# Ledger of designs, part 55: peptides against a protein of PDB entry 5B16

Target 1, 136 residues: chain A of PDB entry 5B16
Amino acid sequence: TPSRINHNERLEFLGDAVVEFLTSVHLYYLFPSLEEGGLATYRTAIVQNQHLAMLAKKLELDRFMLYAHGPDLCRESDLRHAMANCFEALIGAVYLEGSLEEAKQLFGRLLFNDPDLREVWLNYPLHPLQLQEPNT
Target 2, 136 residues: chain A of PDB entry 5B16 as posed
Amino acid sequence: TPSRINHNERLEFLGDAVVEFLTSVHLYYLFPSLEEGGLATYRTAIVQNQHLAMLAKKLELDRFMLYAHGPDLCRESDLRHAMANCFQALIGAVYLEGSLEEAKQLFGRLLFNDPDLREVWLNYPLHPLQLQEPNT

## One batch from the design tools (peptide; made by RFdiffusion4, then SolubleMPNN)

Design b2_p17_2_s4 (from b2_p17_2, 7 letters changed)
Fold by OpenDDE base, seed 1:
Structure b2_p17_2_s4 (fold): chain B 136 residues (1-136), chain A 17 residues (1-17)
Amino acid sequence: as target 1 above (136 residues)
Amino acid sequence: RQELLEKLKAFLDELVK
């Protein structure tokens, strides 16, 4: 049986893939005329440690990290990296114990403070069998 | 919806910077 630390690292591994996948799929369908380079640029921006740490802060993971690992997180860059990893582990756990849909919903809710952008991101058809929504 | 996509693109462009 792996240690809790090893378990978290495994969850980070899974969560990283889930975040990458969800981001890729949404960008692919939202921007059908955007070239691969542009898609990759947006994906990188969304999943970079600095941004994921920002999303993690919305869940107050910074307080959690400082409480549990304060002495090792004196530098802001260390805190950002740790928060990003923790966020990935959380998404991994949500996918593992819940579903991809739950991970999608959580990630989308955190990505945008603007409710209109949140809705277009979450509700844009991502499968050919899904009905297109009216233009708004 | 197209206007929202443009708004989304603007958001992402700022995120890239």
Scores: peptide ipSAE 0.667, ipTM 0.945, DockQ to the pose 0.898; fails the geometry check
Fold by OpenDDE base, seed 4:
Structure b2_p17_2_s4 (fold): chain B 136 residues (1-136), chain A 17 residues (1-17)
Amino acid sequence: as target 1 above (136 residues)
Amino acid sequence: RQELLEKLKAFLDELVK
């Protein structure tokens, strides 16, 4: 319905900002010596449509999108774009109805399959004890 | 911790490609 579409577009708008913000904050604290250009490069890679679509696929949104919008998503590129938008809307909804922390956790869990990378990504800034063990 | 950060960086470097 038009109202549902409008709602999703609004959630997408919000989710886009949340994903951008979370990504920026994590990168900023995790890489304190990385220049702005490098931070921006990583951020772009993380939040680009093709990557978000990959994250969306982990939630089987591809099946959902084909089921719900198949006729409009005949091209793979169209599907990826739609999946990325849907992912943003999902994050937006999680933030709106839950919290930034919940959005952070969901995003982090999807971003990394490696539990060690999840841990390091989600836990910023470094705790003083962690600063004492820089090689771990 | 730094080792994990390097691993993360490597992950992100691949993502950039």
Scores: peptide ipSAE 0.669, ipTM 0.946, DockQ to the pose 0.882; fails the geometry check
Fold by OpenDDE base, seed 3:
Structure b2_p17_2_s4 (fold): chain B 136 residues (1-136), chain A 17 residues (1-17)
Amino acid sequence: as target 1 above (136 residues)
Amino acid sequence: RQELLEKLKAFLDELVK
């Protein structure tokens, strides 16, 4: 059987793809007139390690990481990278054991503290045939 | 919705910095 570390790396691999996919899909439908360059720029900003680490901090993963791996995380950049990887592994696990919808909900809740932005991100139609939004 | 999209865009613009 694979080691626990190997399993976590596999979850990270999966989670990375899920975060990338969810971000891409939401941006695509939320901004139908935004050019590819703009979409890519926003995606990069959302999924970069620095940002994902901030999201991980909302789950208090920093406390977990410092407890479990403190001696190996003396540099802020090392902690940030580890936090981002841990966040990806978490999303990967949620997708694997739950669903894409559950991963979407968790990710969206963490992306925004503003409830209005959270709502528009999570509830905006992601398919052309599902457009029923009022003009607001 | 349009107002919220503008607000979202502003948020993302700040994130890009």
Scores: peptide ipSAE 0.672, ipTM 0.947, DockQ to the pose 0.897; fails the geometry check
Fold by OpenDDE base, seed 2:
Structure b2_p17_2_s4 (fold): chain B 136 residues (1-136), chain A 17 residues (1-17)
Amino acid sequence: as target 1 above (136 residues)
Amino acid sequence: RQELLEKLKAFLDELVK
């Protein structure tokens, strides 16, 4: 329905900001000596449509998109863009219905297949309950 | 920790490519 589409676009808008914010915060704390240009470069790489689409694929959103919007997504580039947007909407929804922490956890889990990298990423910024830092 | 940060940086560097 038009209402649902509009709502999804609004969620995308919110999710875009959440992804951008979380990425920025984590990079800022993880690399305190990295200059702004370097931080921006990493952020761009993380939040670009191509990467977000890859993260979306981990949730099998590609299958969902093809099922729901197949006729409109004949080109791979179109599918990638749509998947990225859908991923943002998902993060937006998680933030809206849950919390920033939940969005952070989901995003972090998807960013890294390597559990060590996932752990170090999610530890920044340190939560008040996090009394220990990674040992390596 | 430093090792992991370097590993993370390497990951991100690859992502930038």
Scores: peptide ipSAE 0.668, ipTM 0.946, DockQ to the pose 0.861; fails the geometry check

Design b2_p17_3_s1 (from b2_p17_3, 7 letters changed)
Fold by OpenDDE base, seed 2:
Structure b2_p17_3_s1 (fold): chain B 136 residues (1-136), chain A 17 residues (1-17)
Amino acid sequence: as target 1 above (136 residues)
Amino acid sequence: MEEVLEELRERLRELAR
């Protein structure tokens, strides 16, 4: 239904911000001596559609997308874009119905297959404001 | 993208040590 489509777009909007925020915060604290340009470079790489699509693939969302939207996804580039959007919507939903912490954990688990890197990413000291969970 | 991500992973590995 149109309402569901609009809802997904709204979730994408929210999820995009959450992904951007989490990425920014973690990079900022992980690399206190890295200049803004370097931080931005890493952030760009992390939040690019191609990368988010890869993360979505780890959740096998590609199968879901092909099932639900197969006729509209004839090209890999289209699928990649849709997958990235779907991933953002998922993160948005997790944040909305769960918490920022849950979104952080999910995102972090997917970002790194190496558990050691994952632990560094997730457990590095974060900004105190991130600990303030909004009532969503 | 992958090159940048690999660089990031390397830097994180340094932090993990």
Scores: peptide ipSAE 0.679, ipTM 0.949, DockQ to the pose 0.867
Fold by OpenDDE base, seed 1:
Structure b2_p17_3_s1 (fold): chain B 136 residues (1-136), chain A 17 residues (1-17)
Amino acid sequence: as target 1 above (136 residues)
Amino acid sequence: MEEVLEELRERLRELAR
């Protein structure tokens, strides 16, 4: 049985891929005429540590990090990096224990405070099966 | 980062209309 640390790092590995995948898919479908460079620019902004740390703060992970690892995270950059990693691990866990849809919903809810933008992001057709999914 | 994210939000607002 892997240690908790190893498990968390594995979850981070998985979560990183999930976050990048979801971001890529949404951008791809939302902007069909946008060139690769533009898509990559938006993706980078969304998934970079600084932004993920901001999303982590919405989940109050900063309070948790301070409690559990405060002395080891004295530098702001260290805290941001750790928070981003924890956020990725959380998304990985949601995907692992739940589904890609659940990860998508959580990630989308955190990405946008504006409910209108959130709705566009989350409900824009991304897969043919989404058109077949019952609403009730 | 923020300027790029703001641009993204603006693009999404256009799609929301």
Scores: peptide ipSAE 0.681, ipTM 0.949, DockQ to the pose 0.867
Fold by OpenDDE base, seed 5:
Structure b2_p17_3_s1 (fold): chain B 136 residues (1-136), chain A 17 residues (1-17)
Amino acid sequence: as target 1 above (136 residues)
Amino acid sequence: MEEVLEELRERLRELAR
């Protein structure tokens, strides 16, 4: 059986892909006239560690991380990186144990505090492959 | 990062109208 650390890293791996996929799909449909470079710029801003750490803070993962690993996270950059990884693992877990839809909803809710922007983000068509997602 | 995200939010606001 894999270690808990290994399992968490696997979830992080999965979550990273889910976050990037959801971000890409939404941007693609939201901005049909935007060139690839522009789409990539927005995606990078959304999925970079600094931003994911900010999202993680909304879930109080910083508090959790400091509680569990405080001595190892003396630098702000270390905490930020750890929070981003933890956030990815969380999204991965939500996807794995729930569904892509649940991951989408959670991610979207955290991305925007403004409910109007949240609704715009969430209510655009998504990729057809989402319908072929295996049961979890 | 924040400037890009703010631009994104502005564009989404336009779509919300």
Scores: peptide ipSAE 0.681, ipTM 0.949, DockQ to the pose 0.846
Fold by OpenDDE base, seed 3:
Structure b2_p17_3_s1 (fold): chain B 136 residues (1-136), chain A 17 residues (1-17)
Amino acid sequence: as target 1 above (136 residues)
Amino acid sequence: MEEVLEELRERLRELAR
């Protein structure tokens, strides 16, 4: 059986794809007239390690990291990278144990502090098939 | 990064219901 470290790496792998996918889908439908270059720019900004680490901090994962991995996280860049990885693993776990919808809701709530922006991001009409077949 | 994210937030404000 895989070690705990191996398990976390696998969850991170899955979470990376989920974050990328959710970001891409929402941007695609929110901005139907925006060219690919613009979509890619926003996606890059959302999913880069520095931003994901900021989202992780909202969940107080930094406290956990300092407790569990303090000696190896003396550099800010190391802490940021670790937090981003942990965030991806968390999203991966939410998707795996729950649903894509649950992952979407969690991610969206963290992306924006402004409730109005959050509502636009989460509730803007997406593909019609999603209305008939909820993500599970 | 923050500059791009701020631009995104502004564009979302324009879409706010």
Scores: peptide ipSAE 0.681, ipTM 0.950, DockQ to the pose 0.846

Design b2_p17_3_s3 (from b2_p17_3, 11 letters changed)
Fold by OpenDDE base, seed 2:
Structure b2_p17_3_s3 (fold): chain B 136 residues (1-136), chain A 17 residues (1-17)
Amino acid sequence: as target 1 above (136 residues)
Amino acid sequence: MDAVLEQLRKELAELAK
């Protein structure tokens, strides 16, 4: 329905900001000596549609997208873009209905298959992030 | 997929030591 589509787009808008924020904060504290250009380069790589689509695939969103929007997603690039957007909407929903911490945990679990890398990403001291978590 | 992401993983691996 038009209302459902509108809601999804709003969630995507929110999720985009959450993904960007979480990525930025983690990179900022993980690499305290890295200049802005380097931080931005890592962030761009993490949040690019192709990468987010890969994360979405881990949640089997590809199956969902083909089921729900198959006729409109015949091209690989269209599917990838839609999956990235859907992933952002999901993160937005998790933040909205849950918390920033829950969004962080979900995003971090998907970012790295290697548990050691995941541990560093998720558990590196991020005191400011913890203090700034909104009440949802 | 991405050389930048691979570099990130390498950097994180160093932090994991």
Scores: peptide ipSAE 0.660, ipTM 0.945, DockQ to the pose 0.775
Fold by OpenDDE base, seed 5:
Structure b2_p17_3_s3 (fold): chain B 136 residues (1-136), chain A 17 residues (1-17)
Amino acid sequence: as target 1 above (136 residues)
Amino acid sequence: MDAVLEQLRKELAELAK
């Protein structure tokens, strides 16, 4: 049986992939004429630690991190990195215990505060691979 | 990051019209 730390690291691994996948798929369909470099630029901006940490703050994960790991987080960059990892773990857990759709909805809801932007992001057609995911 | 994300928001806003 893996330790809680090991389990969390595994969730981060999974969540990182889910976040990157969802981001990639949405960008791909939203911008069919955008070259790979442009798509990659948007993806990098969305999934970078600084941005994910901002999303994590919306869920008050910063308070959780300070409570659980305060003594180890003496630098802002360390907190940001930890928050990003925690966010990835959360998305990984949502995917694992729920579904890709649930992860998509949560991620999309956090990505954009503007309901109109959120709707565009979430409701554009996605790849059929989403329907081929095993039940989780 | 902020500039890129802002550009993304602008692009999405156009798609929302």
Scores: peptide ipSAE 0.660, ipTM 0.946, DockQ to the pose 0.865
Fold by OpenDDE base, seed 1:
Structure b2_p17_3_s3 (fold): chain B 136 residues (1-136), chain A 17 residues (1-17)
Amino acid sequence: as target 1 above (136 residues)
Amino acid sequence: MDAVLEQLRKELAELAK
C-alpha cells in the first residue's frame, strides 16, 4: 500500500485527467459550432489552478490545508496550487471510489452556483466512453 | 475572477432560455 502522500499524488494525476475530460466533453457538446481554439480557451479557464482552488474552497478544503500544511503554505500561489491539487485528488477519489457520473455531478454542482447554468451544463450528452463507464 | 468564465456563464445563460 502506498503512502498517503504517494496515494494523493496518484489521485491528483487521475483527477486531473477526469476534470480535463469532463470539461472537454461538456464544452464539445454545449458549443457544437465553436472552433477548437474557443473550446480550448474555455477549458483552460475552467481547469486553471485559480479556478480549481476556488472550487476547493467551496468544499472548505482550505481549512483542512491550513490544519495539515499551514507552515508550508506561506505564499498565496502555493496555497492556490495546493488547493487545486487537493481538488484534483478529490475528483480522482470520487471517480475511483464511485463513478465517472458521480464525479461529473460533483464537478458540475461546484462549477456553477446558479442552478439554471448547472442544469444546462449537466443536461448535455456525454461521450460514449462516459455512458459506458462501469461502476467501481 | 476570469473574463472567460464570465463569458461562459453568459453563453450558458443563453442556452438556458
Scores: peptide ipSAE 0.665, ipTM 0.946, DockQ to the pose 0.759
Fold by OpenDDE base, seed 4:
Structure b2_p17_3_s3 (fold): chain B 136 residues (1-136), chain A 17 residues (1-17)
Amino acid sequence: as target 1 above (136 residues)
Amino acid sequence: MDAVLEQLRKELAELAK
């Protein structure tokens, strides 16, 4: 259905921004001494399609994608891209109909299987210098 | 998968200590 596809693309658009934002914020606070280039490198790695597709796989979105769109996803790269997009759409939907906090929690849970790493990611301390930053 | 992601995990592990 064209309308459904359009809606999904809009959700993807929103989700892309949410994923980017959450990633950026967490990295910024977690690594107060890391230069912009380093932050960007981590962000790129986190939000790249291949990684998001892996996160999507944890939700078994691959099974859904193959069932619904298999004929159009004969290439692995196409499937990966589609899964990444679907993941973004999901995050977008969670944000839209839920909250940023819910999106944050879902994203964080999927990012790290290790509970300790997850805890650090989700509950990062505010660095003293960051505490001094004015709200803009 | 990604060496950068592995490095991130290492860094987070240090923070977790």
Scores: peptide ipSAE 0.664, ipTM 0.947, DockQ to the pose 0.802

Design b2_p17_3_s4 (from b2_p17_3, 9 letters changed)
Fold by OpenDDE base, seed 4:
Structure b2_p17_3_s4 (fold): chain B 136 residues (1-136), chain A 17 residues (1-17)
Amino acid sequence: as target 1 above (136 residues)
Amino acid sequence: MDEVLEELRKLLEELAK
């Protein structure tokens, strides 16, 4: 329905910002000697539609999308874009209904299958919001 | 994925040591 679509788009808007923020913060703290250009390059790589679609696939959003919107997603590019958007909406929803920490944990778990890499990514300094609102 | 993400993974691997 139009209302549902609008809601998803709003969540996507929020999720996009959350993904960008989490990515930026983690890169910033993980690599204190990396120049801005490098930080930006890695951020772009992480948040690009192709990558987010891959993360979405780990949640089987591809199956969801094909089931719900199959006829509209016959092209790979369309599916990829839709999956990326859906992923952003999901992160937005997790942040909205849960917390930044929950969004961070979910995002981090999906970013890296290797538990060691995941641990490094997730265990860098608390985000400003977490410092200000530790119980959130 | 792409080479940039692979580079990132390598950087993280170094930090994981």
Scores: peptide ipSAE 0.595, ipTM 0.933, DockQ to the pose 0.752
Fold by OpenDDE base, seed 2:
Structure b2_p17_3_s4 (fold): chain B 136 residues (1-136), chain A 17 residues (1-17)
Amino acid sequence: as target 1 above (136 residues)
Amino acid sequence: MDEVLEELRKLLEELAK
């Protein structure tokens, strides 16, 4: 059986894809007239480690990381990177154990503190395949 | 945090109106 570390790395791998996919889909539908370059720019900004670390902080993952891995996270940059990875693993776990819809809701809830922005982000239509198989 | 994110927020604000 895989070690816990290996499992977390696998979840991170999955979560990275889920975060990027959700971001891509939402941006695609939010801005139907925006060129690819613009879409890519916004996606990069959303999924970059620095931003994901901020989202992780909203879940108080920083406290968890310092408690569990403090000796390995002496530098701020190390903590930020670890938090981003942990956030990806969390999203991966939510997707794996729950659904893409649940991952979408959690991610959207964290992306924007403003409820109006959340509503705009979450209420745009997704790809038909995701609507057909919300639990996959 | 990021200027790009701020621009995105502004775009979303316009959509929210």
Scores: peptide ipSAE 0.599, ipTM 0.934, DockQ to the pose 0.767
Fold by OpenDDE base, seed 5:
Structure b2_p17_3_s4 (fold): chain B 136 residues (1-136), chain A 17 residues (1-17)
Amino acid sequence: as target 1 above (136 residues)
Amino acid sequence: MDEVLEELRKLLEELAK
């Protein structure tokens, strides 16, 4: 059994890929006329640590991090980075223990407060094979 | 949907600075 630290880092690695993939797929289909540069810009904006930390705050991970690691988080930037990593690990865990669909749902719910935007993001028609889960 | 997509684009543009 890997150490707790290594396990969390592995989950973060997986979650980072899941977030990147889901973001890429949805942007690709939602903006069919947008060039690669624009797609990349939107993706970067969505998956950057600053934004993921904001999503993490919706889950009150900031309170969790301060409780668990307060002495090590003296700067706001440190907290932001830690929250983003923790968020990625959480998404990785949801994917690992649940499914890509469940990860998508959680991520989408957090991305948008507006229910109409959320609906379009989550339910815009996508090619089924694009969301095919890897074999376990 | 087009109207919602436009709002989504605006939001993403803001997020992207």
Scores: peptide ipSAE 0.390, ipTM 0.896, DockQ to the pose 0.112
Fold by OpenDDE base, seed 1:
Structure b2_p17_3_s4 (fold): chain B 136 residues (1-136), chain A 17 residues (1-17)
Amino acid sequence: as target 1 above (136 residues)
Amino acid sequence: MDEVLEELRKLLEELAK
């Protein structure tokens, strides 16, 4: 059995891919006329550590981090990076233990507080292969 | 980041109409 730290790093690796994948897919379908450069720009903004840390804060992961690693997170930037990594690990875990759909729903719920925007983001169809991904 | 995200929100608002 891998160490908890190793497990978290692996989950982070997985979650990073899931977050980027979901973001890419939604942007692709939402904006069929947007060029690659624009898609990439929005994706970068969504998945960058600073933004993911904000999403993590909605889940109060900052309080968790300070409790568990407070002495090691003296800088705000360090905390943001840690929170972003933790968020990725969480998404990875949701995908791993649940499904891509569950990860999609959680991510979309956190991305937009406005229910109308959330609905637009979440209700665009995914590629059939993505819809057919098995639960893990 | 904030500017790009704001633009995204505006685009989504248009789609929400």
Scores: peptide ipSAE 0.558, ipTM 0.928, DockQ to the pose 0.853

Design b2_p17_4_s1 (from b2_p17_4, 8 letters changed)
Fold by OpenDDE base, seed 5:
Structure b2_p17_4_s1 (fold): chain B 136 residues (1-136), chain A 17 residues (1-17)
Amino acid sequence: as target 1 above (136 residues)
Amino acid sequence: SEKLQKILELLERLVAE
């Protein structure tokens, strides 16, 4: 994959789609009996700015944002929005420069602190038959 | 699946936020 210089807003645009897609796919496979409304509700919860900002904190993006843009981020809500956007841009960059798999892995690692739950989240879309395993 | 139920619980927490 060739490296390209992209504006952060473009990366954010791409990353938003990637996060949305990954979330949708994993929810779809993990919960085959869940109705569309439930899937949509959980997707919204996962990709909401508050949550993405929390994931961004795990990458210490808050420190970066405060250092680079502190004067413009005097409100906590402003910081959350900025961090969420930055997180999306990061995911977009990982997808662009790496692969969807790498983006999936990064996102999954951040979504779940519990390694067992992380494993379930990451692998069920790839191995849907595992949904039938009693010990999952 | 216990693990799936735990994931659901986490998701419900996010929904509640």
Scores: peptide ipSAE 0.647, ipTM 0.946, DockQ to the pose 0.828
Fold by OpenDDE base, seed 3:
Structure b2_p17_4_s1 (fold): chain B 136 residues (1-136), chain A 17 residues (1-17)
Amino acid sequence: as target 1 above (136 residues)
Amino acid sequence: SEKLQKILELLERLVAE
């Protein structure tokens, strides 16, 4: 039986791949004329530790981290890195216990505060049988 | 299109960080 630490590291490993994949797929379809360099740049920006830490903060993981691991997180950079890892582990767990769709929904909900932009991110591109939303 | 442009603007802000 693996330790809790090993389990969390494994979840982080899985979550990292899921976040990378979801980001890549959505960028690819949202911007069909965007060059590879732009796609890669935006992907990097989305999955970078400081951004994932910000997403983690929306889930109030900072409060949890400081409570459980405060002594080890004396610097803001340490906290950001830990929160990013925790976020990846969370996404990994959602994928593992649920589905890629559930991970997609959670990730998209956190990426955008604007519900209109969120809908575009989550639903673009539309299936050929679906009608396009006005002003999208 | 308008919403896509707004998404791009958000992404550009992330790149700048």
Scores: peptide ipSAE 0.656, ipTM 0.947, DockQ to the pose 0.865; fails the geometry check
Fold by OpenDDE base, seed 1:
Structure b2_p17_4_s1 (fold): chain B 136 residues (1-136), chain A 17 residues (1-17)
Amino acid sequence: as target 1 above (136 residues)
Amino acid sequence: SEKLQKILELLERLVAE
């Protein structure tokens, strides 16, 4: 049985892929005329440590990190990196134990505070039973 | 659309950070 650290690292690995995939797919469908370079730029911005750490704060993971690993997180940059990793592990766990849809919903809810923008984002790609394009 | 433009603006903000 892998250690807790190994387990978290494995989940982080999986979550990294899930976040990357979801981001890629949604950008691809939302912006059909955007060139690859633009897609890649926005993807990088979404999945960068400082942004994922911001999303992690919405889940109050900062409190968890400071409690569990405070001595190693004296620097803000260290905390951001750790929170980003923790967020990835969380997404990985949601995907593993739940589904890609659940990971998608969680990620989308955190990405946008504006419910209208969130709805647009979450509707790409289209749901299999969706009958019309979202109002954009 | 207006909503897509707003999403782009948010993304550009993230790029700038």
Scores: peptide ipSAE 0.655, ipTM 0.947, DockQ to the pose 0.812; fails the geometry check
Fold by OpenDDE base, seed 2:
Structure b2_p17_4_s1 (fold): chain B 136 residues (1-136), chain A 17 residues (1-17)
Amino acid sequence: as target 1 above (136 residues)
Amino acid sequence: SEKLQKILELLERLVAE
């Protein structure tokens, strides 16, 4: 059996792809007239370490990281990087043990605090079981 | 739409970070 570290790294690898994929898909459908450069720019902004770390903080992963790895995370940059990695691993685990839909829902809930914006984001692409929200 | 514009504004803030 792989070590916990190896397992987390593998989950991070998977989660990185899932986060980028979900981001890409939602941006693509949300902004059908946006040029590739804009899509790429926004994707980069969403998946950058500092942003993912912020999302991780909403799950109180900072408390966990400091508790478990405090001595190794004395620098803010180290903490951000670790939190981003942990967030990716979490998304990877949700995808692996659950589904892409579950990963999508979790990611969307964290991306937007505003429930109206969240619902707009989550509806792109429109899920067959979801009611289409007005693009207002 | 208004909501899409708000999303764009949030994204632009992320780009600026």
Scores: peptide ipSAE 0.650, ipTM 0.946, DockQ to the pose 0.818

